# Ledger of designs, part 63: peptides against a protein of PDB entry 4N78

Target 1, 186 residues: chain A of PDB entry 4N78
Amino acid sequence: HFQVICRLLGYQGIAVVMEELLKVVKSLLQGTILQYVKTLMEVMPKICRLPRHEYGSPGILEFFHHQLKDIVEYAELKTVCFQNLREVGNAILFCLLIEQSLSLEEVCDLLHAAPFQNILPRVHVKEGERLDAKMKRLESKYAPLHLVPLIERLGTPQQIAIAREGDLLTKERLCCGLSMFEVILT
Target 2, 155 residues: chain B of PDB entry 4N78
Amino acid sequence: MAELQMLLEEEIPGGRRALFDSYTNLERVADYCENNYIQSADKQRALEETKAYTTQSLASVAYLINTLANNVLQMLDIQASQLRRMESSINHISQTVDIHKEKVARREIGILTTNKNTSRTHKIIAPANLERPVRYIRKPIDYTILDDIGHGVKW

## One batch from the design tools (peptide; aimed at target 2 G110)

Design b2_p24_5_s4 (made by RFdiffusion4, then SolubleMPNN; from b2_p24_5, 11 letters changed)
Fold by OpenDDE base, seed 4:
Structure b2_p24_5_s4 (fold): chain B 186 residues (1-186), chain C 155 residues (1-155), chain A 24 residues (1-24)
Amino acid sequence: as target 1 above (186 residues)
Amino acid sequence: as target 2 above (155 residues)
Amino acid sequence: SLEQMRQELEQLLQENQALPPPFE
């Protein structure tokens, strides 16, 4: 589903959606969630000492549960806060999945363009074949498909310019070194 | 352009008129041949004359049709060439616009991206020895790194 | 007259003969 979304929206559509999601997330974080966090901080016990390790994990949990009982009860009653957190979580997940899907599409595009851009696939060298010889054979095989050199030889200056720009755009993909998700997490 | 204009305005219309006139003339020739055959005492001579006129008329019409057809074909070739040039121009503009749109789109999405912190690849201490520019054997881009990303998202 | 028509037709045919025979 996300792949289809990526294909339909393209870079521009994805950018718009991501920007809007970021706005929503920011609004939720700076608004309702922040208010709840501030309120919770005010009601938090001023002195919550780490229980002695002697109580074990269950005892420590019970201790914290007891110390935070009023807060937990308060938080559980406030369904709005949890809903907002869920929305933030969903937005983050959506962004992650979109990025992953986009990366896959970009990889596919790169793979499809590779024969035309003098990018040779990794050749599995069968036992006994020299990698260099096989690579040379592949280079020779795909040499006629190199679009930019072909157009440079046969095309008009305008066509050459377009071909070069297209080649550059094809090579410069987000998956090569950029992450949107990291921006969302900052 | 001048050639196309000449074809459209002069040669083709002129050829059509000539063909029409030829049709009218053929009717006259036919009438003459019929009357001449009926009135002539020497039917053999009249028949030979009719054959001669028929052959000449046919040749003339064939010439006119051929000339007209060639002119029309030439016109069509010129027009086809013009259309191809226009198509090329339109395609160029379209491609330029598409590239521009793509660049804009990429800038927009690019603002939302950060460089993947490639872990501090250990300073590949460039071995001090400038090894002779090993012929950049374009190491095939290992896309296998991307294989791990694709396996998880069956969605 | 038939003779006038003949002359007119011959003239028309001569004018048309000035067109090189298509077969050369």
Scores: peptide ipSAE 0.029, ipTM 0.585, DockQ to the pose 0.008
OpenDDE base, seeds 1, 2, 3, 5: peptide ipSAE 0.028, 0.029, 0.029, 0.026; ipTM 0.583, 0.573, 0.568, 0.582

Design b2_p24_6 (made by RFdiffusion4)
Pose (drawn by RFdiffusion4):
Structure b2_p24_6 (pose): chain A 186 residues (1-186), chain B 155 residues (1-155), chain P 24 residues (1-24)
Amino acid sequence: as target 1 above (186 residues)
Amino acid sequence: as target 2 above (155 residues)
Amino acid sequence: HDAELDEFIAEVAAEPASIADYAH
């Protein structure tokens, strides 16, 4: 699903959705969640020690039950507090997962562009063979496929300018050195 | 474009009227051969001149049509090339707009991004100078090696 | 018309194409 969502939205669609999800998270954190955090913070026990081991685990469980009874009995703790937090969590997961799908989408695109952009994989080296001497030979084999230099050789200035722009857009992808989840959290 | 204007404004309309002139002149020439036969004293001579005019009328109508047909074809060939050049220009405009729309979309997502500081190194990196193997040499105990450290006491 | 198209292409090419120019 995320794979399809990435393809159909593109960069502009994904960007707007992320910007809008930030507004939703802001609305919830500075809104209903903040209201309920302030309210439950007063219902909270002002102080609460961690009992020594001596008291034993059954007495510690009884101690936490009494100290946190008002939190355990709070009627809207699930239907509101947990619900709102789940929505914020899902919004964060969407941003993370959608970026991962975008990365996979970009890397595949780059793999198909590599033959037209003079990008060769490492070649096997037998005895008496140097990669330096061989990679250059392989580059000659795929020389007719190098798009920008061919158009600069036979193309019109208009075709050349358009080729340079398109070649730039093809080779520059977010997965080459950029990320978003960090900015989302910040 | 100059050859097209010449075809559209003069040579086609002109060659076309020259055909209309043939329409009117030939009906005169048909009457003349009938009159020249009637006035003619020599019926066989007047027939041979009618034949001459018939053959000449045929050669003329075929020539006028051929000339006009070549002009119409040249006009259509030129117009076909105009559409060919126009499509090429439209396609470049389209590619240019696509490049622009993509730059706008990338700019919009670029706001939500930062550098991912990732690098690539080796599993093991040996030091530039490996540790020299130090030979063992016996030396006596010396109770004076600390005399220079702090407030020593010499003996 | 060709000149107008050259100007339009040059204008579009002057715009930043790098996403990194808008990154933090």

Design b2_p24_6_s1 (made by RFdiffusion4, then SolubleMPNN; from b2_p24_6, 12 letters changed)
Fold by OpenDDE base, seed 1:
Structure b2_p24_6_s1 (fold): chain B 186 residues (1-186), chain C 155 residues (1-155), chain A 24 residues (1-24)
Amino acid sequence: as target 1 above (186 residues)
Amino acid sequence: as target 2 above (155 residues)
Amino acid sequence: EEEELRRFIEEVSSESASIRDFAK
């Protein structure tokens, strides 16, 4: 599903969605969640000492349950605050999954474009074969597919310009060194 | 463009007119030859003249048809070439627009990205309109519930 | 000879008609 979304939205659509999600998350964090946190901090017990171990595990649990009873039983916390936190969590997960899916698509695009851009993978050399000879053979095999040099030789100046720009755009991808998710976490 | 215009406005219409005129002339020649044969004392000579005129007329018409056909073909070739050029131009514009759109999109998404090695610094911006504070009323905790739990040292 | 001439005239007339139709 996320792959399809990435393909359909493209960079522009993803950017818009991410921006809106960031706004929503920011609004939730700075608004309702912040207010609840402040309120909770105010109602938190000022002194919460560890009870004696002699009371046993049940007694200690009941002690803390009793101290936090008012907080736990606060209905608005469960209905509003936790829901907002869930929404934030979902937004974060969505961003992560979108970035991962986008990265996969970009890698695939790079791989598909590689033969046309004189980017050759390192080939596994069988025992006894020279790596250099094999690479030269590969280079020779794919040389006619090099798009930019081909267009530079046969194309008009306008076509050459477009080909170069297209080549650059094809090479420059987010997956090469950029992260959206890290921005979301900050 | 000038050649196409000349073909469309002058050569092809002119060729059609010439062909029509040739038809009319052929009819006149035929009538003449028929009358000449009937009136001539030397029928063999009249027949030979008729054959000569007919051959000449047919050759002329064939030439006109061929010329007209070639002009039409040339016109079509020029038009096809023009269409191809227009298509190429449209494609070029389309590609330019697409590249531009892609660049814009990349700038937009780029502002949402950071280098993978960049330290996480979060600036929390407070909302301008704080919603009404949630009213939480703390109830007094009754610790007597715990009196029966454990070995409390009675002092 | 007269028959040949007649045939020739008919042939020319037929071709002329065809040319007329093409010129329209």
Scores: peptide ipSAE 0.026, ipTM 0.665, DockQ to the pose 0.006
OpenDDE base, seeds 2, 3, 4, 5: peptide ipSAE 0.024, 0.023, 0.023, 0.025; ipTM 0.670, 0.669, 0.673, 0.660

Design b2_p24_6_s2 (made by RFdiffusion4, then SolubleMPNN; from b2_p24_6, 12 letters changed)
Fold by OpenDDE base, seed 3:
Structure b2_p24_6_s2 (fold): chain B 186 residues (1-186), chain C 155 residues (1-155), chain A 24 residues (1-24)
Amino acid sequence: as target 1 above (186 residues)
Amino acid sequence: as target 2 above (155 residues)
Amino acid sequence: EEEALAQLIAQVSAEPASIRDFAK
């Protein structure tokens, strides 16, 4: 699903969605969540000592339940605050998954374009074959597919310019060194 | 442009008119030949004259048709060339616009990006125990696995 | 009648005057 979303939205659509998500997250964090956190801080027990281990796990749980009774009984915390936190979490996950999906699409595009851009993978050399000879053969095989040189030879100046720009746009991808998710976490 | 206009407005219509006029004239010539043959005392001579007129008429019609056909073909070639030029221009504009849109889109998304911090691999303090560095043998990505999926050259 | 025919022929006669001339 995320791959399809990436394909449909493209860079522009993804950017718009991400911007809106950031606004939503910011609004949730600075608004509702902040208010609840402040309230929680006010009702938090000032002194909460670890109970003795002798009370066992059930006794310790009851102790903390009693100490946090006011927090647990705060109905709005469950219905509103936790929901908002869930929304923030979902937004973060969405951004992560979109970035991952986009990266996959970009890598695929790069791989598909590679033969046309004189980007050749390192070929596995079987024992006894010279890597250089094999690479040279591969280069010669794909040489006719090099789009930019072909257009430079046969095309108009305008076509050449477009081809070069297209080539550059094809080579430059976010996956090569940029992260959106890191910005979102910031 | 002038040549195309001449073909469209003068040569082709003129050729069509000439062909139409030729049709009416040929009918009259045929009528004449028929009457001449009937009235002539020397039927052999009349026949030979008719043959001569027939040959001449056929040649004339053939010429008119050929000329008209060539003019039409020439017109079509010129129009085709014009269309190709227009198409090329439109394509160029379209591509330019697409590239521009892509650049704008990339700028927009770029604002939302930061450089991937190659996390300095925290020096994994190799635990003092000489676990033999498992030589990360970069298994070369065998790209041949993808050779069967795409429209690419079957090696 | 001959003059009328000659005029008709002249009107029909576009270059070339013969099939041989057309084949050239």
Scores: peptide ipSAE 0.028, ipTM 0.702, DockQ to the pose 0.007
OpenDDE base, seeds 1, 2, 4, 5: peptide ipSAE 0.027, 0.024, 0.027, 0.024; ipTM 0.695, 0.704, 0.698, 0.698

Design b2_p24_6_s3 (made by RFdiffusion4, then SolubleMPNN; from b2_p24_6, 10 letters changed)
Fold by OpenDDE base, seed 2:
Structure b2_p24_6_s3 (fold): chain B 186 residues (1-186), chain C 155 residues (1-155), chain A 24 residues (1-24)
Amino acid sequence: as target 1 above (186 residues)
Amino acid sequence: as target 2 above (155 residues)
Amino acid sequence: SQAELEKFIAEVSSLPASIRDFAK
C-alpha cells in the first residue's frame, strides 16, 4: 500500500503530505498533549518514595496506585490525551513507512537505470577469472546502452541538454544520502 | 514556405483546371472524330486519325493526372514535415517542463530531509588480547538500605 | 472494323465522365 502511495503521489505529493503531517504532529504536541502533560505534572506527587521491599509486589503496586490515583482517575487522559498520542504515533509510523517505501522505489529506479548510465554491478568472480577482464567485457556489452553518450553523438543540442538533465535527475535520489525520518524526529 | 504556397495557390488549382479543360476538349475531339468518320470517303484514314487523337488525348490526360498527383503528394509531404517539426518542438517543451517540475518537487521534499548519518562501520578491531573473562561474582544486592526511605502505607 | 470503331468511340466517350468524377 505504501509503495502504491509513493508512486501515485511522487516527490511533490509526498512532500505535501509530510509537511501536513508535521504540522498536525506539532499542533498535537504543542497544544493538547502539552496541556495534559502540564496538568499531570501539577498533580504528580511531589515526594514519591520507593516503598519497602517487605510489602511485596502487590503492596508496591497498591502503593503506586494510591500515589497515582488522581492521575488514573483523570478520565480525559484516557480518552483525549492517549488518543492524541496514538495519532502522533501513527503519524510517525506513517512517515517512516513512506520513507522506507520511497527508498525502495528509488533503489529500484536506480537499478533499472544503471545499465543505461554506465553503472555496472559488481560481478562475482569465479575462481581463476580476472576481475578486470570480466569488468571489461561487461563494459563492452553495455556500452551501446549508455544513453547520454548515445544522444550526445546522435541528438540535437536540445536533446543532449535534456538527456543530461534527465540523467542527473535519475542519479540523484534521496536514498543515496538523505533521510526524512531523521528530520521528523528532531 | 514559398514552395508550399506555390503548390497550394498555383500548381494544384492550375492542375485541377487543366483537367476540367481536358474533359471539355476530349468531348469535342470525340464528336469531331465521330463526324469525321461518318462524312469521310476514306474510312480507314479517318479511323487512323481517330486513333491518333485518342492516343494523344489519353497521354495528355495521363500526364496532367500524374503532375497533379505528384504536386498533391509533395504538398502533403511538406505539411507532414511541418507537423513533425511542431511535434518535436512540443515534445521538447513538454520534457523541459517535466524536468523543471521534477526539480521543484525535489527541492520541496529536500527541505524535509537531512543527511543520513553514515554510521562509519568502525572496523571493530578485535582487541588482540582476549582479556580473561572476569568471573562475575554476583553480590547479593542488600535492599535493606532502602528500608528507611519508603513511608510504607500500612493498608 | 466498323464494330471495332464503334467500341473504340464508346470507350473514348466514357473517359470524359471518369475524368469529371476524378476532378471533383
Scores: peptide ipSAE 0.021, ipTM 0.598, DockQ to the pose 0.006
OpenDDE base, seeds 1, 3, 4, 5: peptide ipSAE 0.018, 0.019, 0.020, 0.015; ipTM 0.596, 0.597, 0.599, 0.590; seed 1 fails the geometry check

Design b2_p24_6_s4 (made by RFdiffusion4, then SolubleMPNN; from b2_p24_6, 10 letters changed)
Fold by OpenDDE base, seed 5:
Structure b2_p24_6_s4 (fold): chain B 186 residues (1-186), chain C 155 residues (1-155), chain A 24 residues (1-24)
Amino acid sequence: as target 1 above (186 residues)
Amino acid sequence: as target 2 above (155 residues)
Amino acid sequence: SEEELAQFIAEVSALPASIRDFAK
């Protein structure tokens, strides 16, 4: 599904969606969530010591439950704050999945373009075959498919320029060294 | 352009007129041949003359038709060529616009990206077979990026 | 021979009509 979204939106659409999501996340974090965090900090017990281990796990839990009773009973946390946190989480996950899907699409595009761009696949050398011979054979096989050189020979200057630009755009993909998700996390 | 104009305004209309003229002439020739045959004491000679005139007339008409047809075909070829040139121009513009749009899109998404920190630690498992790249060491597209994709939610 | 001539003349006489139609 995310692949379809990526295909539909393209780079432009993805950029717009990501920007808007970032704005939403920022708004949630700096707004409602921040306010709740501040409020929680105000009501947080000033002194909360670890109870003695002799109370056991149930006793310790009860102790902390008692200390945090006011926080736990704060109804707005459950209804608003947690919902906002879920929204943030969903947004982050969405961004991650979009980036992953985009990367897959880009890799697929690169793979499909490779024969036309003088990018030869890694050849598995069988026993007894010379790597050089196989490589030469592959080069010869794919040489007619090299689009830019072909257009340079047969095309108009304008077509050549377009082909070169297209080739460059095809080769330069985000998956080659760029990450959007890292930006989201910062 | 000039050739097309000449074909449209002069050659084709002229050819049509010539055909109409030939029509009139053929009628005259036919009448002549008929009368000549009736009036001639030597019917065989008259017939041969009629055949000769008919052959000549048919040849002339065939020539006129062929000329006109060729001119029409030439006209169509010129027009087709013009259309192809226009199409080429439109395609060029379209491609230029598409490239521009793509560049803009790339820039826009680019501002949302940062360089991937290649953690040194993961041993680029050099494929065991060091394929000696013979000629153009183009930077092999690292497809290993796919290795980290797909372990999660079956979408 | 007369019939052949008549037929020939008839064929030739039909040509103008065909030419006219073609020229239109």
Scores: peptide ipSAE 0.024, ipTM 0.603, DockQ to the pose 0.007
OpenDDE base, seeds 1, 2, 3, 4: peptide ipSAE 0.021, 0.020, 0.021, 0.020; ipTM 0.601, 0.601, 0.588, 0.600

Design b2_p24_7 (made by RFdiffusion4)
Pose (drawn by RFdiffusion4):
Structure b2_p24_7 (pose): chain A 186 residues (1-186), chain B 155 residues (1-155), chain P 24 residues (1-24)
Amino acid sequence: as target 1 above (186 residues)
Amino acid sequence: as target 2 above (155 residues)
Amino acid sequence: SSVVEEILDKYKEQFTGETFKTPS
């Protein structure tokens, strides 16, 4: 699903969805969640020590049950507090997961662009062979596929300018050195 | 474009009217051969001149049509090439717009991004100078090696 | 997987990020 969502939305669609999800998280955190946090903070026990081990686990469980009774009995703790938090959590997970799908989408695009952009994988080296001497030879084999230099050789200035821009867009992807989840949290 | 204007404004309309002139001039020439036969004292001679005019009329109508047909074809060939160049230009404009729309979309998501500080190194990196193997040499106990440390006491 | 990493490293070396930036 996320893979399809990434393809259909593109960069512009994903960006606006992320910007809108931030507005939703902001609306919830500064809104209903904040109201209920302030309310439950008063219902909270002003102080609450951690009992020594001596009291034993069953006595500690009893102590936490009494100290947190008002939290345990709060009627809207699930239907509201947990619900709102779940929505915020899902919004964060969407941003993380959608970025991962985008990264997979971009790396596959780049793999198909590599033959036309003079990007060769490491080649096996036998005895008496140097990669330096061999990688250059392989580059000659795929020389007819190097797109930008071919167009600069036979193309019109208009075709050349357009090729240079398209080539730039093809090789520059977010997965090359950029990320979003960090900014989302910040 | 100059050859097209010449075809559209003069050579086609002109060669066309030259065809209409043939329409009117041939009906005169048909009457003249009938009149020249009637007035003719020599019926055989007047028939041979009618035949001459018939053959000439045929050669003329075939020439006028051929000339006009070549012009119409040249016009269509030129117009076909115009569409070829225009499509090429429209395609470049389209590619340019696509590049622009993509730049706009990337700029929009670029706001939500930062550098991912990732690097690549080796599993093990040996030091530039390996530790020298120090030979063992016996030496006596010396109770004076600390005399210069702090407020020593020499003996 | 190694081939994909090698190809991606070459794109990372060439990456300026200019297409994701707003011009001055």

Design b2_p24_7_s1 (made by RFdiffusion4, then SolubleMPNN; from b2_p24_7, 11 letters changed)
Fold by OpenDDE base, seed 5:
Structure b2_p24_7_s1 (fold): chain B 186 residues (1-186), chain C 155 residues (1-155), chain A 24 residues (1-24)
Amino acid sequence: as target 1 above (186 residues)
Amino acid sequence: as target 2 above (155 residues)
Amino acid sequence: DEVVEEILEQYRKRFTGEMFQVPP
């Protein structure tokens, strides 16, 4: 589903969706969640000392449950905060999945474009074959597929300009060095 | 444009008219030949004359049809060429617009991006020493000690 | 996977990010 969404939206659509999601997340964080956090901070016991280890794990747990009883009860009463946090979480996950899907799509595009852009993988040389000779042979084999040089030779000036721009657009993909999700996490 | 206009307005209509006139003329020739054959004492000569007129008439019609057909074909070729040029122009504009839109889109999404930090995957070495679960002996927790720390509302 | 990575590495090396930058 995310792959389909990425294909349908393109860069522009994804940008718009991401911007809107960021706004929503910001609104949730700065609004309702912040207010709840402030309220919870006010109710938090100012002095919560670690109980003596002699009480054992159950006693320590009970101690903390007792100290936080009012907070837990308050939090349980206000399901809205948890819902908002869930929404934030979902938004973050959505952004992550979109970026991952976009990256996969871009990688596929780059892989398909590679032979046309003079990007060839290194061929595994079997024992006894010269790597250089094999690479040269491969280059020669794929040379006719180089789109920009082909158009430069056969095309009109306008076609050449478009081809160069298209080539640049094909090469310059987000997955090559940029991340959106890292921006969301900051 | 001038050539196409001439074909459409003058040559093709003119050719059609000529062909129509030729039809009328053929009818006249046929009538003449028939009458000539009936009235002529020398039937052989009349037949030869009819043959000559028929050949001439057919040649004339063939010429007119060929001329008209060539003009129509020429017209169609010119129109096809014009359409191809128009298509090429439209495609060029379309591609230019698409490239522009893509550039705008990339700028927009670019605002939402940062350089990928090559996170050195620090292998979180799981500490080998799984601390043995210390058997917590459940000592009965004396809760009375907690009575002094809680702001219990003294009723 | 190795072939893919090699191709991607070549693209990464050539990546400038110019298309994603707002011109000053």
Scores: peptide ipSAE 0.449, ipTM 0.803, DockQ to the pose 0.593
OpenDDE base, seeds 1, 2, 3, 4: peptide ipSAE 0.447, 0.444, 0.444, 0.261; ipTM 0.799, 0.798, 0.798, 0.784

Design b2_p24_7_s2 (made by RFdiffusion4, then SolubleMPNN; from b2_p24_7, 7 letters changed)
Fold by OpenDDE base, seed 5:
Structure b2_p24_7_s2 (fold): chain B 186 residues (1-186), chain C 155 residues (1-155), chain A 24 residues (1-24)
Amino acid sequence: as target 1 above (186 residues)
Amino acid sequence: as target 2 above (155 residues)
Amino acid sequence: SEVVEEILEQYRKQFTGEMFKTPP
């Protein structure tokens, strides 16, 4: 599903969706969640001293339960806060999945474009074969597929310009060095 | 443009008119040949004359049809060439627009991106010593001991 | 795949990111 979404939306659509999600997350964090956090901070006991170790684990647990009783009761009453946190979590996960799907699509595009852009994998040389000779043969085999040089030789000036721009657009992909998710996490 | 206009307005209509006139002329020639054959004392001569007129008339019609056909074909070729040029122009514009849109989209999404920190994937050196999973026997914390303590803290 | 990684590495080396930058 995410792959289909990425294909359908493209860079523009993904950008719009991501921007809107960021706005939603920001709104949730700065609005309702912030208010709950502030309220909880006000209700938190200012002096929560670690109970003396002498009370043992049960006594310590009871102590903390008693100290946090009001907070727990408040949290149980305010299920809306957890729903908002869930929404934030879902939004983050959605962004992650979109980015992953986009990266996969971009990688596929790059792999398909590679033979046309003079990007060739290193050939595994079997024992006794010269690497240079194999690479040269491979280069020679794919040389006719190099699109930009081909168009530069046979195409009109306008076609050449378009081909160069297209080549650049093909090479310049987000997965090559950019991350959106890292921006969301900061 | 001038050639196409000439074909459409002058050559093809002119050829059609000429062909129509030729048809009318053929009818006249046929009537003449028939009458000439009936009235002529020398039937052989009349037949030879009919043959000559028929050959000439057929040659004329064939010429007119061929000329008209060639003009129509030429017209169609010119039109096809014009359409191809127009298509090429439209495609060029379309591609330019698409590239522009893509550039705008990339700038837009670029605002939402940061450089990937190539964190050197430190080879997580698998610690050599597979420490035996210390079976954390979670001793069930028997909380029943807490049941008796709850009565005493009179705040 | 090792082949995929090699191809991607070549693209990474050529990547400038200029297409994603707002022109000054």
Scores: peptide ipSAE 0.417, ipTM 0.768, DockQ to the pose 0.647
OpenDDE base, seeds 1, 2, 3, 4: peptide ipSAE 0.415, 0.411, 0.405, 0.409; ipTM 0.769, 0.765, 0.764, 0.764

Design b2_p24_7_s3 (made by RFdiffusion4, then SolubleMPNN; from b2_p24_7, 9 letters changed)
Fold by OpenDDE base, seed 5:
Structure b2_p24_7_s3 (fold): chain B 186 residues (1-186), chain C 155 residues (1-155), chain A 24 residues (1-24)
Amino acid sequence: as target 1 above (186 residues)
Amino acid sequence: as target 2 above (155 residues)
Amino acid sequence: SETVEEILEQYRKQFTGEMFKVPP
């Protein structure tokens, strides 16, 4: 599903969706969640001393339960705040999944474009074969597929310009050095 | 443009008119040949004359049809060439617009991106010592010791 | 795949990111 979404939206659509999600997340964090956090900070006991280890784990749990009783009983926290946090979490996950799907699509595009852009994998040399000779043969085999040089030789000036721009657009992909998700996490 | 206009307005209509006139003329020639054959004392001569007129008339019609056909074909070729040029121009414009849109989109999404920190994937050196899973023997926490403490906190 | 990684590495080396930058 995410792959289909990425294909349909493209860079522009993904950008718009990501921007809107960021706005939603920001709104949730700065609005309702912040208000609840402030309220919780006000209700939090100022001096929550760690109960003496002598009370054991159950005693410590009861102590904390007693200290946090008012917070736990705050019904709005459970209903509204947790729902908002869930929404934030879902938004973050959505962004992550979109970026991953986009990266996969970009990688596929790059792999398909590679033979046309003179990007060739290193040939595994079997024992006794000269690497240089194999690479040269490979280069010679794919040389006719190099699109930009081909168009530069046979195309009109306008076609050449378009081909160069297209080549650049093909090479310059987000997955090559940029991350959106890191921006979301900051 | 001038050639196409000449074909459409002058050559093709002119050729059609000429062909129509030729048809009318053929009818006259046929009538003449028929009458000439009936009235002529020398039937052989009349037949030879009919043959000559028929050959000439057929040659004339064939010429007119061929000329008209060639003009129509030429017209169609010119039109096809014009359409191809127009298509090429439209495609060029379309590609230019698409490239521009893509550039705008990339700038837009670029605002939402940061450089990937190539964190050196430190080879998680698998710690050589498979520390034997320390069987955390969960000592059953005997909660019975807490039964006596609950009575005292009169807040 | 090792071949995929090699191809991607070549693209990474050529990557400038200029297409994603807002021109001053």
Scores: peptide ipSAE 0.415, ipTM 0.769, DockQ to the pose 0.625
OpenDDE base, seeds 1, 2, 3, 4: peptide ipSAE 0.412, 0.037, 0.405, 0.412; ipTM 0.762, 0.593, 0.762, 0.764

